# Designs tried in a protein design run: peptides against a protein of PDB entry 7PB4. Part 300

Target 1, 105 residues: chain A of PDB entry 7PB4
Amino acid sequence: KMLNIKEYKEKLLSTLGEFLEDHFPLPDRSVKKKKKNIQESSVNLITLHEMLEILINRLFDVPHDPYVKISDSFWPPYVELLLRNGIALRHPEDPTRIRLEAFHQ
Target 2, 218 residues: chain B of PDB entry 7PB4
Amino acid sequence: DALQMAVGYFEKGPIKASQNKDKTLEKHLKTVENVAWKNGLASEEIDILLNIALSGKFGNAVNTRILKCMIPATVISEDSVVKAVSWLCVGKCSGSTKVLFYRWLVAMFDFIDRKEQINLLYGFFFASLQDDALCPYVCHLLYLLTKKENVKPFRVRKLLDLQAKMGMQPHLQALLSLYKFFAPALISVSLPVRKKIYFKNSENLWKTALLAVKQRNR

## One batch from the design tools (peptide; made by RFdiffusion4, then SolubleMPNN)

Design b2_p25_3_s3 (from b2_p25_3, 12 letters changed)
Fold by OpenDDE base, seed 2:
Structure b2_p25_3_s3 (fold): chain B 105 residues (1-105), chain C 218 residues (1-218), chain A 25 residues (1-25)
Amino acid sequence: as target 1 above (105 residues)
Amino acid sequence: as target 2 above (218 residues)
Amino acid sequence: EVVIENGYELLLRLMVEELVILEAQ
C-alpha cells in the first residue's frame, strides 16, 4: 500500500518534470550576449522542476518555516510565474523568501 | 498530399487574399473528414488539429467538425490531450465543444498511448463534475482514470453531495461504486449492486470508426 | 487576484496542487 503511493508520487514527479521541460524550459544560453560588460555571473540556473522540488520539500520538512530563500540560481521569470499563479507566496516581511502554497490545508 | 495541405491550412490560418475563404475552408475540412473516417489520422495530425479545434482560432461549427473527425490511425499522443485540456482551462471554446471533447476523450481513451500525464489532471476533471452538461461524461472518464490514490475523503463528500442534488444517476453510481471498491471505509452508504455498469449516452459517435481502427491495428 | 495567462500555467497549478495533496498523505 505505501509502496504504491511512493511509486505514484515518483511517477507524478517524473511526469511533471517532462511537462515542465516541454512547456516551461529554461531559455537557451545562446541569446547573443550583447558585449556589455555585465558580468553575467555564470550562475547555473535551476529548472522549474528543481525549484518546485525545493519548495515542496521545504513545505513538508519544515512546516513551521516553509519559506525558501531565493538564490541567484532561481530564474526570476519562474519566481514570477509561481507567484502570479498562486503556486507560491512571498514572505510578508522578507521579499527574498517564498513558500509553496499549502494546498493540503 | 491533399491532407498535408489541409492540415497546413488550419495550422497557418487562412491566407488573407482568397476571395473564396469559405469554399477553401470547406474543401480542406472535407479533406480532413474524408481521410479521418476512411483511414484515420496520424498522431501528429491529431496533435495539430485537436489543438486548433480547442484554441478558438476558428468558429464553433468548424471546431465541432474538426473534433468529430479526430479519429486515430493508430494512437493518440498523451501530450495532445494535455494540450487540449490546457485550452479547456483557458475557456475560449463553447460549452458544446467541451461536451464533445469529453465524449471524444472517453471514446478514444484506449487509443491514447500513455495515461500518466492525464492522470495528473484528475483534479481538473473532478472539478468539472459540477457542470451538469459535462457530469455524465466526466463520470465515465473518471471511472476509467480513478486509481486508489485518487480516492480521497473530500472527493467522496463531493460525490455524495452531487448525488444528493442530482439523485442516483447511473453514471454517478458507477463512479461511487468504484470509489467504494478502492476505499470501502469512506463510503458507508449501501450502494445497489449493479452487475452491469451503464453510462448514459454510451452511444459513441465514433462507434463505426473505432471498429475500423481496431481492425486496422490487429 | 491570481492572473492566469494561459492554460499551461493553470495546468501547472493543478498538477502542483495534486502533488502537494498527495505528499500530505
Scores: peptide ipSAE 0.576, ipTM 0.587, DockQ to the pose 0.338; fails the geometry check
Fold by OpenDDE base, seed 3:
Structure b2_p25_3_s3 (fold): chain B 105 residues (1-105), chain C 218 residues (1-218), chain A 25 residues (1-25)
Amino acid sequence: as target 1 above (105 residues)
Amino acid sequence: as target 2 above (218 residues)
Amino acid sequence: EVVIENGYELLLRLMVEELVILEAQ
């Protein structure tokens, strides 16, 4: 029984990854290198897949505080997407923290 | 164009100020029906109308009529199908609408431009096998979609369990035969060598329309 | 009320929901 669930989870994760790449890709970094001294905060944006992995892991690893701090690596449209769709929730007292919805509770 | 006005009506919804909402709805629905059966619909029109039919924006009678008119002029976008499947999962549509959608999807399968995204939805379709009303049509769809990579031990077990529950249904046997072809080691059960895979294609609601589409695209 | 704007966003929710349920099992 356990082996079957694991295989199914792995396939679902793979399918989710492919789905996210196709329909929710990061914006092309084709922002022209305009020359000026703006500290290119070379913040490497993470994929929506990576963001979801972080949120899922936090939900199960720390169920009493399942909130993740929004970093500069979190693309704001992805945060909005997750919140708008009820996939994630903001912390009631700290808007810089989000959690995954506990669909299993 | 009358069709553009009809599609725009369904997309935007009824304007509050129209005293004759039902007559207007019927007029636009008849316009879509007439064009779809005569000429087929453009991929963009199917995208809009298919989404509307499954979103629960209108009543079941209207949704059913729209779905029956989802006849392509040339192709159906796979994106439209992915969107449609998403609405099925939310459960805002009736059981009859779900059945009609799967019948439509099987009937129109060859007119879908790409299958890559639809293949990613294999797990969702496979989960729908548990619905006794959907099972025959889902088996047919899965028969069209199944690749070697989709044939897993847990899916084999689920199909065998369904066969134990439902009996030796022709549609289940067809799918199991395909699974055995891809992964013979996973299916120890002797399957009857059926020379003809029989899916109920004879009762295709779109038979005449599909013939017309094939004639126009030749 | 969660207003789902498009089918892809809905699929995303459903996939994540299923994944969370499976992870709890």
Scores: peptide ipSAE 0.583, ipTM 0.574, DockQ to the pose 0.302
Fold by OpenDDE base, seed 4:
Structure b2_p25_3_s3 (fold): chain B 105 residues (1-105), chain C 218 residues (1-218), chain A 25 residues (1-25)
Amino acid sequence: as target 1 above (105 residues)
Amino acid sequence: as target 2 above (218 residues)
Amino acid sequence: EVVIENGYELLLRLMVEELVILEAQ
């Protein structure tokens, strides 16, 4: 029973990764090069996959405070995507914090 | 060739300047229909046309006709099915198109090259059980897809609740029986032992076409 | 109200939902 769940979870994670790469890729770094004046904030944006991993892990690791602080590595359109789709929720008192929706509850 | 021209027409859409848009559309649609029923379509052609049929790019009548001729020559790509399901989520297709799609998906299930990604859409298909028009076909699809890992307590509850609302329908009983097989501890209810599980195969619009495909691929 | 703009966004939600449900088991 456990082995099948683990295998299925691993398969889902891999497929989710591929799905995210195909349909929700990070914007090419090349697009930022043309507008001269925006400070090359050297902040490496994380993938949507990595963002979801952080949110999922926080939900289960710290269920009493499942909120993650939005870092500069979080691409704003991804944050909006997650919020808009009800995948994540914004903290009611702190707009800089988001949590994953507790779909298991 | 005529088929490539027809597929290209649907992909690119009607050129604005054509006065005879409807005649051109009908010509290309007939071309696709004729090839599909005679020879089947290549996986790439199905990918394009299936996506078009569900995107809402054309009217319901056209979409229905396209979907009815989504007959493979050999295989259907699972990616095409995933894309198609994505369009179902957007809600630009009619209820009748959704029903037809699920019927198609069940009918063509064996011709889908891989089912790994489709199995991950299990939750989406399961949610579609709440639609009375879809329910019989979704039950059949789920019967084909269900693995032990999919049988969860919440899904059992939903199926039992659905049975309470809709009654003991054969397709729902078939799915519940499969669930009981995988997880007997989750289903305490006595299910009627049906020797043969019959889904409504009576309305397989593609039966003749599928026989022809199977004969050509032998 | 959740505004789903496209089918891939809904698929994303469903995949994440399933993943969360699986993680809780």
Scores: peptide ipSAE 0.584, ipTM 0.582, DockQ to the pose 0.347
Fold by OpenDDE base, seed 1:
Structure b2_p25_3_s3 (fold): chain B 105 residues (1-105), chain C 218 residues (1-218), chain A 25 residues (1-25)
Amino acid sequence: as target 1 above (105 residues)
Amino acid sequence: as target 2 above (218 residues)
Amino acid sequence: EVVIENGYELLLRLMVEELVILEAQ
């Protein structure tokens, strides 16, 4: 059955999610480094899949301002990964904002 | 088990202290070859050995022999194939090993359990068409993978440019014919209606083994 | 110049590229 383009995209996103879980998982919270009182900022880190979904959606929903503000939920190594691989670009004037690369242009 | 010892040797690597490293390597390699051709290998054994063959841990001769005996007992894990492709990107394997891998991938395609992640690698395989040594086998792989959603104007242009450079190669014509089937509006060129699709016989190396696998799984 | 550290990172880029190209259609 020809999947509707939408269903096909959703399937691709899901399959990408599985790939990301296998090869780019979040660090286990269980590394109890014993050291002192630094506020465990209880910020729930999002998966790389969720981060990419946000970036893709922003690229297509707001093409004139495709930048997403880096939140505390963004694991810094994932941000670095996306930037280093040319998947994302940092805003030239605001280092707290990133966009997905416009591979379709 | 002799096979487990052989796989474990390749996984852990040669123990530095063995005076007879080459004899030990050859013994374990022959064990893997014998089991693979007789019975096939389990998915887990293929996962380990395929990763080793492409990681550059051993020399090209050893890697080639390992890759030639990557014959499944039942199935190959898609994850093993994705890992293998990741090693191709790192570039620690020889050009001959890359060619052999694509031949293997085409020959073993039906024994891979899932195709979902492999289908996401379509762009990577398509980019590999620029390698003249890989092109015939990549065309065959893409012929097996191509869906309507993969047929894009930029890919059509790249295929036509490649045809202009290399001439009307049978493998390229086969892929273009499939593209025209999915998206006739993108391909204005009259393709000769070849009733027979001719790919290079990638399967010849494993023909006997593949027949044996098909007989065991019936 | 983008420095790819490992094969999985390159695969990630290529997969995301494909997804973006598909989303634009």
Scores: peptide ipSAE 0.591, ipTM 0.565, DockQ to the pose 0.307

Design b2_p25_3_s4 (from b2_p25_3, 11 letters changed)
Fold by OpenDDE base, seed 1:
Structure b2_p25_3_s4 (fold): chain B 105 residues (1-105), chain C 218 residues (1-218), chain A 25 residues (1-25)
Amino acid sequence: as target 1 above (105 residues)
Amino acid sequence: as target 2 above (218 residues)
Amino acid sequence: MVVIENGFELKLRLMVEELVILEAQ
């Protein structure tokens, strides 16, 4: 039974990864708008997969404070996607913090 | 066959060149309605027409009429239902169409061939409880779907919060009673022992048709 | 209010929900 659960988790994680790559890729950095001067701080955006991994890990590693601070690496449309779909919740007092929904609790 | 021509018309869409588009549409719609109420529709016909009704391909009036005649001859494919739920997410159908769909889903629940995939949609249906228009019908659907594994503490909290907001609604009490049956430790609140579960009569639209289907399949 | 815009978003939610439930086991 336990072995089957681990194998199933691994399969689900793999399936989720592939699914995210296919349907929720990062935006192509290619829109080089030519405009001049501002140091476009090349903020490396993380994937939706990486974002979910961070949120899941935080939920289980720090269950008493499961909130993650939104960094500049978090693509805003994906933050909104997670919130809108009820996958994540915004902190009631700090809009810069989000948590994964505790589906297991 | 007149039914095949009608289904094909809805599937392919109106040919641009017809001067009498509305008359043709009405003719085909009446054909579908007549067959559905008399004999029921095959699973394949329901698959096609249900998809059309929820895709936003036609106007709300047409979609409503199509959905009202989604009466099975024998069974409804689970895949058709899953696909229909997917269309509900796309938001091309009206709120009234969504309500009608959930009423239909509850009314036709016993005619769905399988429920394994529908059971996986439990979390989606549960999230739809937040819609006040859908809530009574979603509670009924969840009452039909709920297994012990679905009863989680967070769902109990959400139901209790909803009860605090909306009051002691009969449909919500029915669902909470089922939750308490599966997981009594999660629900400390004394629920009134209602001997009779009262859901809104979702079946009323199809009552006569459902009786006819049950008679044909005996 | 939870607003799911398409079938892929629904599938995403379901997979994440299942994953979280599994991780708790």
Scores: peptide ipSAE 0.544, ipTM 0.634, DockQ to the pose 0.435
Fold by OpenDDE base, seed 4:
Structure b2_p25_3_s4 (fold): chain B 105 residues (1-105), chain C 218 residues (1-218), chain A 25 residues (1-25)
Amino acid sequence: as target 1 above (105 residues)
Amino acid sequence: as target 2 above (218 residues)
Amino acid sequence: MVVIENGFELKLRLMVEELVILEAQ
């Protein structure tokens, strides 16, 4: 039973990874429009997969404060996607913090 | 036969060259309506037409009429329902079509051949409780679908929050009562003991047709 | 308000929900 759960979890993680790569890739960095002057803070965007991992880990590692601060590495459309889909919740008092929905609770 | 031609018309879409597109559409729609109400539709016909009704291929009036005649001869395929739900996500159907779909789904629930995949969509249906127009029908659907494993603390919280927002709606109370039955420890709130659970009569649109289907399948 | 815009978003939600449930076991 436990082995089957672990294997299933691993398979699900793999499937999720592939799914995210196929359907929710990072935006192509090439939309560097040529506007010269503003310091291209090359903010390395994280993948939606990485974002989910952070959120899941925080939910389980710090269940009393499961909120993650939104950094510049979080692509805003994916933040909005997670919120809109009810996968994540915005902190009621701090809009810069989001948590994963506690589907297990 | 006339029905196959009608279904084929909806599936393939209107041929560009027909000057009388509206007359042809109406003819085929009436054919589907007549057969559906008289005899019911085969599962395959429902699969095709249900998807068409929700795909946004036709206008809302046509989609509404198609959806209203999704009356089974015998059974509805679970796959058709799952596929239909996928169309609800695409957002090409109107709010009224969504309401009608949930009403249809509740009305036709017993005619769906299997429920395993539909039960996996529980979370999606539950999320639709936030839509005030859908809420009564979604509560009814969830009342039919809810198993012990679906009763989670976060869903309890969501239902209680919804009750706080919307008041003690009969359909919401029915669902909460079921939740309390499965997980009494999660719901400390005293719920009024209702002797009768009343949902909005989703079936009213199909009542006569459903009676006819039940009579034919006896 | 939760708005799922397409089938992939639904699938994403379902997979994440399942994953979270599994992580709690």
Scores: peptide ipSAE 0.573, ipTM 0.647, DockQ to the pose 0.427
Fold by OpenDDE base, seed 5:
Structure b2_p25_3_s4 (fold): chain B 105 residues (1-105), chain C 218 residues (1-218), chain A 25 residues (1-25)
Amino acid sequence: as target 1 above (105 residues)
Amino acid sequence: as target 2 above (218 residues)
Amino acid sequence: MVVIENGFELKLRLMVEELVILEAQ
């Protein structure tokens, strides 16, 4: 039973990774607006996959405070996507914090 | 066959050159309606027409009429229902079409060949409880779909919160009673013992047709 | 309010839901 669950989980993770790469890629940084001077704080955007990984890990590692602070590395459209799809929830008192929905609870 | 021509018209869309597009549309729509109500539709015909009704290819009036005549001769393919749910997500259908779809889904539930993939959509249907217009019909659908494994603490909390917001609705009470049956430890609140489960009679639109389907398949 | 805009977003939700359930086992 355990082996089958692990194998299935690994397959699901692989499928999710491929699915996210195909359908939810990061926006091409190619809109280098050539405007010179302002320190493009080259905030490296994380993938939706990495965002989900952080949220899932936080949910299980810190179940009493499963909230993650939204950083500048979180692409805002993907944050809103997770929220509007009911995958994530905003903290009721701090809109800068989100958690994964506790689908297991 | 007149039905095949009608289905083919909806599938391919109106040929540009027809001056009398509306008359042709109405003719084919009446053909589908007449066959569906008299004999029911084959699973393949339902697959095609259900997707068309929810795709936004035609106007809301046409889509509503097509959806109302999605009456099976024998069975509805689960795949057709899954595709239909996918179309609901695209947002090209009206709120009234969504309501009608859930009513249809409840009414036709027993005629769907399989439930495995539909059961995987449980979380999607549960999320649709937040829509006040859909809530009564979604509760009924969830009442039909709910298994013990679906009864989770977070869903219990969501249902109780919804009850606090909307009041003690009969359809919500029915679903909560089922949840309490599967997981009594998760629901500390005393639910009124209702002897009768009351859902909105979604099947009323198809009652006569469904009786005829059941008689033909006996 | 939950708003799913397309079939891919629905699939994403379902996959994440399943993954979370599996992680808890």
Scores: peptide ipSAE 0.573, ipTM 0.650, DockQ to the pose 0.434
Fold by OpenDDE base, seed 3:
Structure b2_p25_3_s4 (fold): chain B 105 residues (1-105), chain C 218 residues (1-218), chain A 25 residues (1-25)
Amino acid sequence: as target 1 above (105 residues)
Amino acid sequence: as target 2 above (218 residues)
Amino acid sequence: MVVIENGFELKLRLMVEELVILEAQ
């Protein structure tokens, strides 16, 4: 029974990864680096997959404070996507923090 | 037959060359309405027409009329319902169409062939409780769908929060009572002992048709 | 307010919900 759950979970994770790559890719870095010397700290955006992984891990690793701070690596449209779909919740007092919905609780 | 031509018209759309597009549309719509109310529609016809009604291919008036005549001859395919729910997400249908769809779904619930995939949509339906216009009908749908495994603490919290916002609505009370039945430890609040579960009669639109369907399938 | 804008977003929600439930087992 446990083996079957692990295998199913792995399959679901794989399917989710493929699904996210197909339908929710990172935005093309078409922002032409205009040459101006501003040390634009090119904050590398993380994938929606990586965002979900962080949120899921935080939910289970720190269940009493399952909130993740939104960094500049979080693409704002994907943050909004998670929030508006009810996958994530914004912290009631700190709008810079989000949590995964505790679907298991 | 006339029904196949009508369904084909809605599926393929109006041929550009028809001078009387509106008259043709009305003719085919009346054909579908007439057959649906007299005999019901085949599962395949419902699959096609339900998808059209929710896709935004036609105007709200046409979509409403199509949806009102989604009366089965025998059964509705679960796949048709799943497709329909997917269209609710695309946002091409009006709020009134969404309400009508949930009313339809509740009214036709017993005629849906399977429930396995619909049960997987439980979380989506539950999220739709936040829509004040949908809430009464979604509560009724959830009352029909809810299993013990669906009763989670986070959903209990959301229902209680919704009750705090909207007050002690009969449809919310019905759903909460069912939740308490499955998981009494999750609901510490005393629920009023209602002898009768009351949902808004969603099936009233189809009452006569549903009686006829039940008589034909006996 | 939960607003799902397309079928892919619905699928995403359902997959994540299932994954979270499985992770808790």
Scores: peptide ipSAE 0.528, ipTM 0.678, DockQ to the pose 0.434

